# Designs tried in a protein design run: peptides against a protein of PDB entry 6JX3. Part 12

Target 1, 85 residues: chain A of PDB entry 6JX3
Amino acid sequence: AEFRLRPEISVAQTDYGMVLLDGRSGEYWQLNDTAALIVQRLLDGHSPADVAQFLTSEYEVERTDAERDIAALVTSLKENGMALP

## One batch from the design tools (peptide; made by RFdiffusion4, then SolubleMPNN)

Design b1_p10_8_s3 (from b1_p10_8, 4 letters changed)
Fold by OpenDDE base, seed 3:
Structure b1_p10_8_s3 (fold): chain B 85 residues (1-85), chain A 10 residues (1-10)
Amino acid sequence: as target 1 above (85 residues)
Amino acid sequence: PFAGRLEVEV
């Protein structure tokens, strides 16, 4: 399934890092650099498997750990109202 | 300034 943010969510790059803004509530969420990397790649159309491969090449992490981290992040994004189900 | 932070431990 296509990974997409909710329409009320805006993305901004700031001196603090990548920020997601909920235009309806005014709530700001900051992503750490790894989370931002995952979100950026998913939004660019890469699959979770693509992202896992990328992470294993960029960081000293096992494939299984990368897959688990991606799944957890995607779940959090959906549960916190940032990503579409 | 931020309500929260999503983090990956990697």
Scores: peptide ipSAE 0.054, ipTM 0.713, DockQ to the pose 0.782
Fold by OpenDDE base, seed 2:
Structure b1_p10_8_s3 (fold): chain B 85 residues (1-85), chain A 10 residues (1-10)
Amino acid sequence: as target 1 above (85 residues)
Amino acid sequence: PFAGRLEVEV
């Protein structure tokens, strides 16, 4: 299934990094650069496997660690009301 | 309001 943000969520680039803003509540979440990179690639249509491969090439991380980090982030985004189930 | 920060360790 494709990764999508909820319709009320917008993406903003700030001096502090990427921010996901809920246009209804005003609640927002700040992402660090690695999290932002993952979100950007998922939104671009890359699979979690694609992103994991990308991370292993960009950072000195094991594939298993990258996959776990991506899964954890996606779960958090869904649970915190930013991404669609 | 700020809800939180999501971070992935580099």
Scores: peptide ipSAE 0.335, ipTM 0.853, DockQ to the pose 0.942
Fold by OpenDDE base, seed 5:
Structure b1_p10_8_s3 (fold): chain B 85 residues (1-85), chain A 10 residues (1-10)
Amino acid sequence: as target 1 above (85 residues)
Amino acid sequence: PFAGRLEVEV
């Protein structure tokens, strides 16, 4: 299924980077630059495979490492109530 | 300044 944020989550761009705010709990999370890049591309409709390829080009990382990073981040976003399952 | 932080190793 399509990667989507939960409806209560708002996205803000700050001088610190991308922030996700839960409008119900008031909790908010800062994403580091790589995490923000992954989220942005997924929200733009790129597949995890697209994002992995992008990361291997943007950073000197192996494809397998990029895939693991994406999977770990997506899992964390779901577990922390930011992304829909 | 944030309640939490999500990070990627790379």
Scores: peptide ipSAE 0.054, ipTM 0.710, DockQ to the pose 0.731
Fold by OpenDDE base, seed 4:
Parts: sequence; structure tokens; C-alpha cells
Structure b1_p10_8_s3 (fold): chain B 85 residues (1-85), chain A 10 residues (1-10)
Amino acid sequence: as target 1 above (85 residues)
Amino acid sequence: PFAGRLEVEV
């Protein structure tokens, strides 16, 4: 399934990293660089498996850990109202 | 306002 942000969510770049802003509530969420990278790649159409492979090479993390991190982030983004279910 | 911080442990 395609990863998508909710229509009310805007992406902004700040000096401290990527921010996801809810245009309706005004709430925003700060992402660290790894989370931002995952979101960017998912939005670009890469699969979670693609992103996991990328992370293993970029950060020298174990594949299983990368997969868990991605799954956890996606879950958090959905639960916090940023990504579509 | 800031609602939270999402971080991934690398």
C-alpha cells in the first residue's frame, strides 16, 4: 500500500530538521534525521523493504532493526494523525 | 504548537 500523508499535513524544513504541520490544528511534529529520511523515501514511492535496505547501508544498522524502526515510525505517523491509514 | 517529536533509533 502507498504511504501518504494526510491532506492537511504539510512538510517543512527547519534548521532543526523536518517538521510535519497539521494545517487544521496547528500542531506540528519534529522528526529527527532518520525519521525524515524514512518519510522522504516512503513518499518518493520506495517500499518499506527498499527503505530498510537503504538504512542498512546508510547507517550500518541491522536489517531487522531497520525494518522494526520503519514499522514503528509508520505506526506512529498514523496514530498521531500525520499519515493516512 | 509543538505536539511531539518522532525519532528513530538508528
Scores: peptide ipSAE 0.050, ipTM 0.693, DockQ to the pose 0.906

Design b1_p10_8_s4 (from b1_p10_8, 4 letters changed)
Fold by OpenDDE base, seed 1:
Structure b1_p10_8_s4 (fold): chain B 85 residues (1-85), chain A 10 residues (1-10)
Amino acid sequence: as target 1 above (85 residues)
Amino acid sequence: PFAGSLEVEV
């Protein structure tokens, strides 16, 4: 249930936004502000449901859209080797 | 190297 990054992944803040860096390969991914916010809240221990509620209340995103976006992002993070399964 | 962007649109 706990969302965690892989141990080789680090978070960096840049002038252009949040970056996730793979310390082994040197590959990095740029996150936009919304994606970064989702990742931050998940890493802070909030559930996907918590994050969905946050997006609906703070940014007027429809609940279904928020849930879909969060699920898609988490899937991408896992498939790209950034988050633990 | 840059691997890509992950973006969520509000």
Scores: peptide ipSAE 0.744, ipTM 0.952, DockQ to the pose 0.922
Fold by OpenDDE base, seed 4:
Formats: sequence, structure tokens, C-alpha cells
Structure b1_p10_8_s4 (fold): chain B 85 residues (1-85), chain A 10 residues (1-10)
Amino acid sequence: as target 1 above (85 residues)
Amino acid sequence: PFAGSLEVEV
């Protein structure tokens, strides 16, 4: 299934990076640059596999590490109420 | 408040 943010979540770009804000609770999460890149690509319709391939081609990271990080990030965003299941 | 990800050399 496609990666989607929950409807109450807004995306903001700040001087310190991308922030996801819950308009109902006021809770927010600031993403580091790699997390922001992952989220942006997922929202653009790329699969986790696409993103892993992208990361390994652009940065000096192992495929396994990229895959694990993407999975962990997606899980965290879902569990923290930012992304839809 | 913070969601980190893979540490990447810029």
C-alpha cells in the first residue's frame, strides 16, 4: 500500500528541517535530512525498495542498512500517529 | 519530537 500521512498531519519546512505537525494534538516530529528525504520520496509514490535503491546510489550506505532504516522510520511514523497504517 | 534516520555522510 502507498505511504500516506494522516489527514491531520501537516508538513512544514523549517530552518532546521522538515517537521510533521499534528493539527489536533499539537504534537510534532522533526525529521533529520535523511528521514525527510525518505518521507518525501515515499509521498511521491516511490516504494521502500525504490528509496533504498536511491539511498545506496546517492550515499555511501549499505542496502541492508537503508532497508532497515526505511522500515524503522515508516514503523515509527505509523506508531507515532503521523502516517496511516 | 524528533525522528532520526540513517546517518549519511553529506
Scores: peptide ipSAE 0.072, ipTM 0.678, DockQ to the pose 0.280
Fold by OpenDDE base, seed 5:
Structure b1_p10_8_s4 (fold): chain B 85 residues (1-85), chain A 10 residues (1-10)
Amino acid sequence: as target 1 above (85 residues)
Amino acid sequence: PFAGSLEVEV
């Protein structure tokens, strides 16, 4: 399924990195560079498998670890009200 | 408001 942010979530690029802001509650999350990369690629329409392949080329990580990291991040974003289920 | 960080260990 397509990865999408909830409509109330804004994306901001700061000197400290990518931030996801809930315009209703004021809650926000700072993403590290890897998390931001994953989110950006997913929003661009790449599949988790595509992103995993990309990560294994960008970082010294195994495919299985990349897949787990992506799944964990997506789950966290959904649970914290930033991404649609 | 709540402030937090999402981190991926690589």
Scores: peptide ipSAE 0.037, ipTM 0.634, DockQ to the pose 0.795
Fold by OpenDDE base, seed 3:
Structure b1_p10_8_s4 (fold): chain B 85 residues (1-85), chain A 10 residues (1-10)
Amino acid sequence: as target 1 above (85 residues)
Amino acid sequence: PFAGSLEVEV
């Protein structure tokens, strides 16, 4: 299924990295660069498997670790009301 | 308000 942010969530780029802002509540989350990269690739239409391969090849992350971390991030984004289920 | 940080280790 397609990874999508909730409609009230906007993306802002700052000198300190990507921020996800809820336009209704004013709550925002700060992402580190690796988390931001994962989100960007998912939003661009890459699958979690694509992203895992990318991390493995570009950043020398173990495949199993990449898969786990991507899954955990996606879960967090959904549970914290940023991504659609 | 700030809600939290999401971080993935490189």
Scores: peptide ipSAE 0.740, ipTM 0.952, DockQ to the pose 0.929

## One batch from the design tools (peptide; made by RFdiffusion4, then SolubleMPNN)

Design b1_p11_1_s1 (from b1_p11_1 with K6R)
Fold by OpenDDE base, seed 5:
Structure b1_p11_1_s1 (fold): chain B 85 residues (1-85), chain A 11 residues (1-11)
Amino acid sequence: as target 1 above (85 residues)
Amino acid sequence: KKPYVRPSITR
């Protein structure tokens, strides 16, 4: 399924990295560079498999670890109210 | 290849 942010979530760029802001509650989450990269690619329409391939090609990470990290991040974003289920 | 840092989110 397509990865999408919840309608109330907006993306902001700060000196400290990407931030996802809930426009209703005011709650926000700061993403590190890797998380931001993953989210950006997913939002651009790349599949988790695409992102995993990208990570393994650019970074010192094994495919299995990349896949688990992407899945865990997506789950976290959904559970913390940032991404649509 | 670049060093890899696990993705993280922080409130």
Scores: peptide ipSAE 0.808, ipTM 0.959, DockQ to the pose 0.963
Fold by OpenDDE base, seed 2:
Structure b1_p11_1_s1 (fold): chain B 85 residues (1-85), chain A 11 residues (1-11)
Amino acid sequence: as target 1 above (85 residues)
Amino acid sequence: KKPYVRPSITR
């Protein structure tokens, strides 16, 4: 399924990285560089498999680890109210 | 290839 942020979530690019802002609660989360990269690619329409392939091509990470980390991040974003189920 | 850092989110 398509990865999408909840409508109340805004993306902010700061000098310290990507931040996701909840316009209703005022809560915000800062993403590290890897998380930001994953989110950006998912929002651009790449599948988790596409992102995993990208990570393994650019970084010292195994495919299985990349897939696990992508899945865990997506789950966290959903559970923390940032991404749609 | 670049060193890999696992993705993280922080409140």
Scores: peptide ipSAE 0.806, ipTM 0.959, DockQ to the pose 0.964
Fold by OpenDDE base, seed 1:
Structure b1_p11_1_s1 (fold): chain B 85 residues (1-85), chain A 11 residues (1-11)
Amino acid sequence: as target 1 above (85 residues)
Amino acid sequence: KKPYVRPSITR
């Protein structure tokens, strides 16, 4: 299904990188560059498979590792209330 | 290709 942020979540760019901020609670998560790249592509409508292909084409990472890392990130964002189920 | 760093999130 489509990857989407929860309605209360805002994306902010800081000096430290991409941040996802809950406008209700004030809780936020800071993403490193790889996580930000993945989230940005998913929000743009690319599938996890698309993102994995992109990562393996641009970075020294194996497909299996890319897929694992994307899945783990998506799960974390959902479980921590940043992304919709 | 660029060096790969695993994605991470920090609260």
Scores: peptide ipSAE 0.808, ipTM 0.960, DockQ to the pose 0.954
Fold by OpenDDE base, seed 4:
Structure b1_p11_1_s1 (fold): chain B 85 residues (1-85), chain A 11 residues (1-11)
Amino acid sequence: as target 1 above (85 residues)
Amino acid sequence: KKPYVRPSITR
């Protein structure tokens, strides 16, 4: 399934990293570099599997850990109202 | 390969 942000969510790039802003509530979330990288790739149309492969190729992380972390991040983004279900 | 840091979101 396609990963998409909710329509009220905007992305801001700061010197300190990527921030997701909720235009309705004013709530915002800061993403660390890894989270930002994952979100950016998902928004670009890469699948979680693609992202996992990318992470394991670039970083000292095992496939299983990468997959877990991606899934957990996606779940968090959905639960916190940033990404569409 | 680069050191890996787990993804994190913070309010």
Scores: peptide ipSAE 0.808, ipTM 0.959, DockQ to the pose 0.965

Design b1_p11_1_s2 (from b1_p11_1, 3 letters changed)
Fold by OpenDDE base, seed 5:
Structure b1_p11_1_s2 (fold): chain B 85 residues (1-85), chain A 11 residues (1-11)
Amino acid sequence: as target 1 above (85 residues)
Amino acid sequence: KRPYVRPRITR
């Protein structure tokens, strides 16, 4: 299934990186550069496998570690109410 | 390749 943000979540680009803001509660989360990159690519329609391939091609990371980190980030975004299940 | 930093979200 495609990765999607919940409808109440907005994306802000700040001097410090990507921020996800819940328009209902005012709660927000800051993403570091890697998290922002992953989210951006997922929102663009790339699969987790696509993103893992991208990370391993551009960064000093092994495929299994990239896959783990992508999965953990997606889980965190869902659990914290930012992404749809 | 660039140094890798694990993805992180913070409140």
Scores: peptide ipSAE 0.805, ipTM 0.958, DockQ to the pose 0.961
Fold by OpenDDE base, seed 1:
Structure b1_p11_1_s2 (fold): chain B 85 residues (1-85), chain A 11 residues (1-11)
Amino acid sequence: as target 1 above (85 residues)
Amino acid sequence: KRPYVRPRITR
């Protein structure tokens, strides 16, 4: 299924990078540049496999490491209530 | 290719 944020989550851009805001609780999470890039591509409709290919083509990272990092990020976003399951 | 930094989320 396509990666989607929960409806109460808003994306904000700050001087410190992407922030995901929970409009109900006021809780927020800051994403570093890599996390923001991954989230942006997933929200644009790219699959995790697409993102892994992108990362390995653009950055000094191995495919297995990229896949692991994407999976871990997605899991965290879901478990922390930012992304839909 | 550019240096890679692992994705992080913080609150």
Scores: peptide ipSAE 0.804, ipTM 0.959, DockQ to the pose 0.955
Fold by OpenDDE base, seed 2:
Structure b1_p11_1_s2 (fold): chain B 85 residues (1-85), chain A 11 residues (1-11)
Amino acid sequence: as target 1 above (85 residues)
Amino acid sequence: KRPYVRPRITR
């Protein structure tokens, strides 16, 4: 299934990076540059495999590490109520 | 290639 944020989550771009805001609770999360990049590409319709390929082509990271980090981020976003299951 | 920093979310 496609990666999607929950309806109550808003994305804000700030000078300090991407922020996800929960409009119901008022909680917000700051994403570092790597997390923001991953989220942006997933929201654009790229698969986790696509994102892993992108990361390994641009950054000093091995494929298995990129895949694990993407999976962990997605899990965290779902568990924290930011992304749809 | 650029240095890699693991993705992080912070509240």
Scores: peptide ipSAE 0.803, ipTM 0.958, DockQ to the pose 0.950
Fold by OpenDDE base, seed 4:
Structure b1_p11_1_s2 (fold): chain B 85 residues (1-85), chain A 11 residues (1-11)
Amino acid sequence: as target 1 above (85 residues)
Amino acid sequence: KRPYVRPRITR
C-alpha cells in the first residue's frame, strides 16, 4: 500500500531535523535523522523493502533489523495519527 | 558504511 501522511499533517524541516505537525490538534512529532530518511523515501514512493535495501547499503544494519525498524516506524506514524492506514 | 541509529519519533 502507498505510504501517505494524513491531510492535516505538514512537514517542517528544522535545525533539529524533520517535524510532523498536525494542523488541527497542534500536536507535533520530531523525527531523528533515520526516521526522517525513511519517511522521505516512503513518501517518494519507495517500498519498505526498497528502504531496507537502502539502509543496509548505507548503514551498519542488518536487513532484518532494518525491516523491523521500518515497520515499527510506520506503525507508530499510523497509530499516532500522522500517516494514513 | 555509517553507524546505524534506530528511527525515533518524539513529542
Scores: peptide ipSAE 0.804, ipTM 0.958, DockQ to the pose 0.965

Design b1_p11_1_s3 (from b1_p11_1 with K2R K6R)
Fold by OpenDDE base, seed 5:
Structure b1_p11_1_s3 (fold): chain B 85 residues (1-85), chain A 11 residues (1-11)
Amino acid sequence: as target 1 above (85 residues)
Amino acid sequence: KRPYVRPSITR
């Protein structure tokens, strides 16, 4: 299953990081750099496993922690109405 | 490797 944003969600790049905006409700969420990086790679078609491998190769993080953080982020994005289930 | 910061979202 590919990661996709809901159709009403727009992506904005700000000086403070990536922002996801719900065009219907006006609600928006700001992502920190790590979250933005993960989202960008997922949207580019990389699997969570791909992203975890990337994180562990580039950052001081263990594979298990990377996988946990990716999963938690994806869950949050889905639960908060930004990503499709 | 770079220092790692956990992903976060903020409303």
Scores: peptide ipSAE 0.807, ipTM 0.959, DockQ to the pose 0.962
Fold by OpenDDE base, seed 2:
Structure b1_p11_1_s3 (fold): chain B 85 residues (1-85), chain A 11 residues (1-11)
Amino acid sequence: as target 1 above (85 residues)
Amino acid sequence: KRPYVRPSITR
């Protein structure tokens, strides 16, 4: 399934990294560099498997850990109302 | 390869 942000969520690039802003609640969430990278690739149409492969090729992380971290991030984004289910 | 930091979101 395609990863998509909720329509009320805006993406901003700041001096401190990617920020997701909820236009309805006014809440904003800061993503660290890894989270921003994952979100950017998912929004570009890469699958979680694609992202995991990218992470393991570029960073000191094992495939299993990358997959877990991607899944956990996606879950958090959905649970916090940023991403569509 | 670069050091890995787990993804995080912060409010």
Scores: peptide ipSAE 0.805, ipTM 0.958, DockQ to the pose 0.965
Fold by OpenDDE base, seed 1:
Structure b1_p11_1_s3 (fold): chain B 85 residues (1-85), chain A 11 residues (1-11)
Amino acid sequence: as target 1 above (85 residues)
Amino acid sequence: KRPYVRPSITR
């Protein structure tokens, strides 16, 4: 399934990078540059596999590590109520 | 290639 944010989640850019804000609860999460990059690409319609390929092409990271990190981030975003399951 | 930093989220 496509990666999507929950309807109540807004994306904001701050001095600290991308922030995901829950408009109902007021809870927010700050994403570092790598997390923001991953989220942006997923929201643009790229698959986790696409993102892993992108990361290994642009950054000093092995495919397995990229895949692990993407999966962990996606899981966190879903479990923390930011992304739809 | 650029240095890699693992993705992180902070509340």
Scores: peptide ipSAE 0.806, ipTM 0.959, DockQ to the pose 0.957
Fold by OpenDDE base, seed 4:
Structure b1_p11_1_s3 (fold): chain B 85 residues (1-85), chain A 11 residues (1-11)
Amino acid sequence: as target 1 above (85 residues)
Amino acid sequence: KRPYVRPSITR
């Protein structure tokens, strides 16, 4: 269960946060800081469980909420064509 | 710990 971006997706870092750009359609999405952090860690090979542990250790969030938010983000990225199924 | 902001993506 590896999190991976679709091959046509590029990552850009801007002063306003991380942007994911579809090089074929031109569609892009801006990620807030939390979303960017989650994506970065997943791309680095951390599991969703690892990311949840990281979030709860660094931020004022409960484990169940962190897990829910990670899962929802991953689903959104897949459904919006940014991440591979 | 830091304040938590839920992850968001925006187009």
Scores: peptide ipSAE 0.807, ipTM 0.959, DockQ to the pose 0.964

Design b1_p11_1_s4 (from b1_p11_1 with V5Q K6R)
Fold by OpenDDE base, seed 5:
Structure b1_p11_1_s4 (fold): chain B 85 residues (1-85), chain A 11 residues (1-11)
Amino acid sequence: as target 1 above (85 residues)
Amino acid sequence: KKPYQRPSITR
């Protein structure tokens, strides 16, 4: 199952980070750098496992924590109407 | 390795 944004969601890059904008409701969410990095890699076709490996290689984070954080982010993006289920 | 910040989204 590939990670995809909902069709009404647009991606914007701001000075304060990545923003996801719902073109229908006008609601938007700002992502911090880590969240933006995860989303970008997932959208590029990397699996959550790939992203976890990347995070542990680049950042001071354990594999289990990286996996948890990726899963939690994906869940949040889906629940808040940004990513497809 | 760089310092890690947990991912966050803010409305």
Scores: peptide ipSAE 0.802, ipTM 0.958, DockQ to the pose 0.965
Fold by OpenDDE base, seed 1:
Structure b1_p11_1_s4 (fold): chain B 85 residues (1-85), chain A 11 residues (1-11)
Amino acid sequence: as target 1 above (85 residues)
Amino acid sequence: KKPYQRPSITR
């Protein structure tokens, strides 16, 4: 399934990078640069596999590590109420 | 290639 944010979640850019804000609860999460990159690409329609390929091409990271990190991030975003299941 | 940092989220 496609990666999507929950309807109540807004994306904001701050001095500290991308922030995901829940407009209902007021809770927000700051994303570091790598997390923001992953989220942006997923929202653009790239698959986790696509993102892993991108990361390994641009950064000093092995494919397995990239895949693990992407999966963990996606899980966190879903479990923390930012992304749709 | 650029140095890699694991993705992180902070509340």
Scores: peptide ipSAE 0.802, ipTM 0.958, DockQ to the pose 0.961
Fold by OpenDDE base, seed 2:
Structure b1_p11_1_s4 (fold): chain B 85 residues (1-85), chain A 11 residues (1-11)
Amino acid sequence: as target 1 above (85 residues)
Amino acid sequence: KKPYQRPSITR
């Protein structure tokens, strides 16, 4: 399934990295570099498997850990009202 | 390869 942000969520790049802003509540979330990278690639149409492969190629992380972390991030984004289910 | 940090979101 395609990863998509909720329509009320805006993406902004700041001096401190990517932030997601909820235009309805005014709540915003800061993403660390890894989270921003994952979100960017997912929004570009890469699958979680693609992202995991990318992470293992660029970073000192095992495939299993990358997959777990991607899944956990996606879950968090959905639960916090940033990503569509 | 670069050091890895787990993804995080912070409010």
Scores: peptide ipSAE 0.799, ipTM 0.957, DockQ to the pose 0.964
Fold by OpenDDE base, seed 4:
Structure b1_p11_1_s4 (fold): chain B 85 residues (1-85), chain A 11 residues (1-11)
Amino acid sequence: as target 1 above (85 residues)
Amino acid sequence: KKPYQRPSITR
């Protein structure tokens, strides 16, 4: 279960945060800091469980909430054509 | 620990 961006997706870092850009359609999404952090760690090979542990250690969030938020983000990225199924 | 914000994507 590897998290991976679709090949047409580019990552850009801006002063306003991470942006994912579809080079074919031109569609792009702005990620807030938490979303960017999650995506970065997943792309680095960390599991959702690893990311949840990281979030709970760094932020005022409970494990169950972190896990829910990670899962929801991953689903959104897949549904919006940014991440591979 | 830092304040937590739910992850968000915006178009």
Scores: peptide ipSAE 0.801, ipTM 0.958, DockQ to the pose 0.965

Design b1_p11_2_s1 (from b1_p11_2, 3 letters changed)
Fold by OpenDDE base, seed 5:
Structure b1_p11_2_s1 (fold): chain B 85 residues (1-85), chain A 11 residues (1-11)
Amino acid sequence: as target 1 above (85 residues)
Amino acid sequence: KPYERPRITRL
């Protein structure tokens, strides 16, 4: 399924990395570099499998670990109200 | 490159 942010979420690029702001609640979250990269690629239409392949090509990470980290991030973004279910 | 696990932080 397509990865999408909730309509009320705005994206800002800051000196500290990507920040996601909930325009309704005023809550916002900072993403570290790896999380931001994953989100950017997912929003660009890449599948989690695509992103895992990319991570293993660019970083010192095994495929299984990359896949688990992507899945955990997506779950966290959904649970914290940033991504659509 | 060295890998850092993805992290989100509530601000």
Scores: peptide ipSAE 0.810, ipTM 0.959, DockQ to the pose 0.947
Fold by OpenDDE base, seed 1:
Structure b1_p11_2_s1 (fold): chain B 85 residues (1-85), chain A 11 residues (1-11)
Amino acid sequence: as target 1 above (85 residues)
Amino acid sequence: KPYERPRITRL
């Protein structure tokens, strides 16, 4: 399924990078550069496989590691109420 | 580029 943020989540750009804000709870999470890049690409409609390919082309990372890291990030975003299941 | 694992941090 397509990666989507929950309706109450807003994206903000700060001096510390991408931040996801929950407009109802007031919680917010900072994403490091890699996490922000992954989220941006997923929101643009790229699949996790697309993102893994992109990461291996741009960064010193193996495909397996990229896939693991993307999956873990997506899980975290869902479990912490930022992304739709 | 050097790779940094993705991280989210609750603020």
Scores: peptide ipSAE 0.809, ipTM 0.958, DockQ to the pose 0.945
Fold by OpenDDE base, seed 4:
Structure b1_p11_2_s1 (fold): chain B 85 residues (1-85), chain A 11 residues (1-11)
Amino acid sequence: as target 1 above (85 residues)
Amino acid sequence: KPYERPRITRL
């Protein structure tokens, strides 16, 4: 249930937003603002439901869309080796 | 207020 980055992943804040770097492979990914926001809140211990509520309060997005997008992002982060399963 | 879907981009 806990969202965690893999140990080899480093987080950097850049002029272009949040970047996740895999220190072993050298691969890195840029997160747009909403992705970065989601990751930050998940890392802070908020549940996906909490994050969805936050998104609906901050942005023009429906709850179901927010939850879908959070789930899709988490899946992508896991599949691309950034987050632990 | 405007919503952008979360995106990750390989660099």
Scores: peptide ipSAE 0.807, ipTM 0.958, DockQ to the pose 0.944
Fold by OpenDDE base, seed 2:
Structure b1_p11_2_s1 (fold): chain B 85 residues (1-85), chain A 11 residues (1-11)
Amino acid sequence: as target 1 above (85 residues)
Amino acid sequence: KPYERPRITRL
């Protein structure tokens, strides 16, 4: 399934990293560099498997750990109302 | 690069 943000979510790039703003609640979330990278690639149409491969090539992380962390991030973004189910 | 697990922080 395609990864998409909810329509009320705005993306901002700041000196402190990627920020997601919920226009309805007024809440906003900061993503660290790894989370921002994952979100950016998913929004660009890369699959979680593609992202995991990219992470293992860029970072000192094992494939299984990368896959787990991507899945956990996606779940968190959905549960916190930022990403569509 | 050293790996940092992805984090989201409510502001």
Scores: peptide ipSAE 0.807, ipTM 0.958, DockQ to the pose 0.944

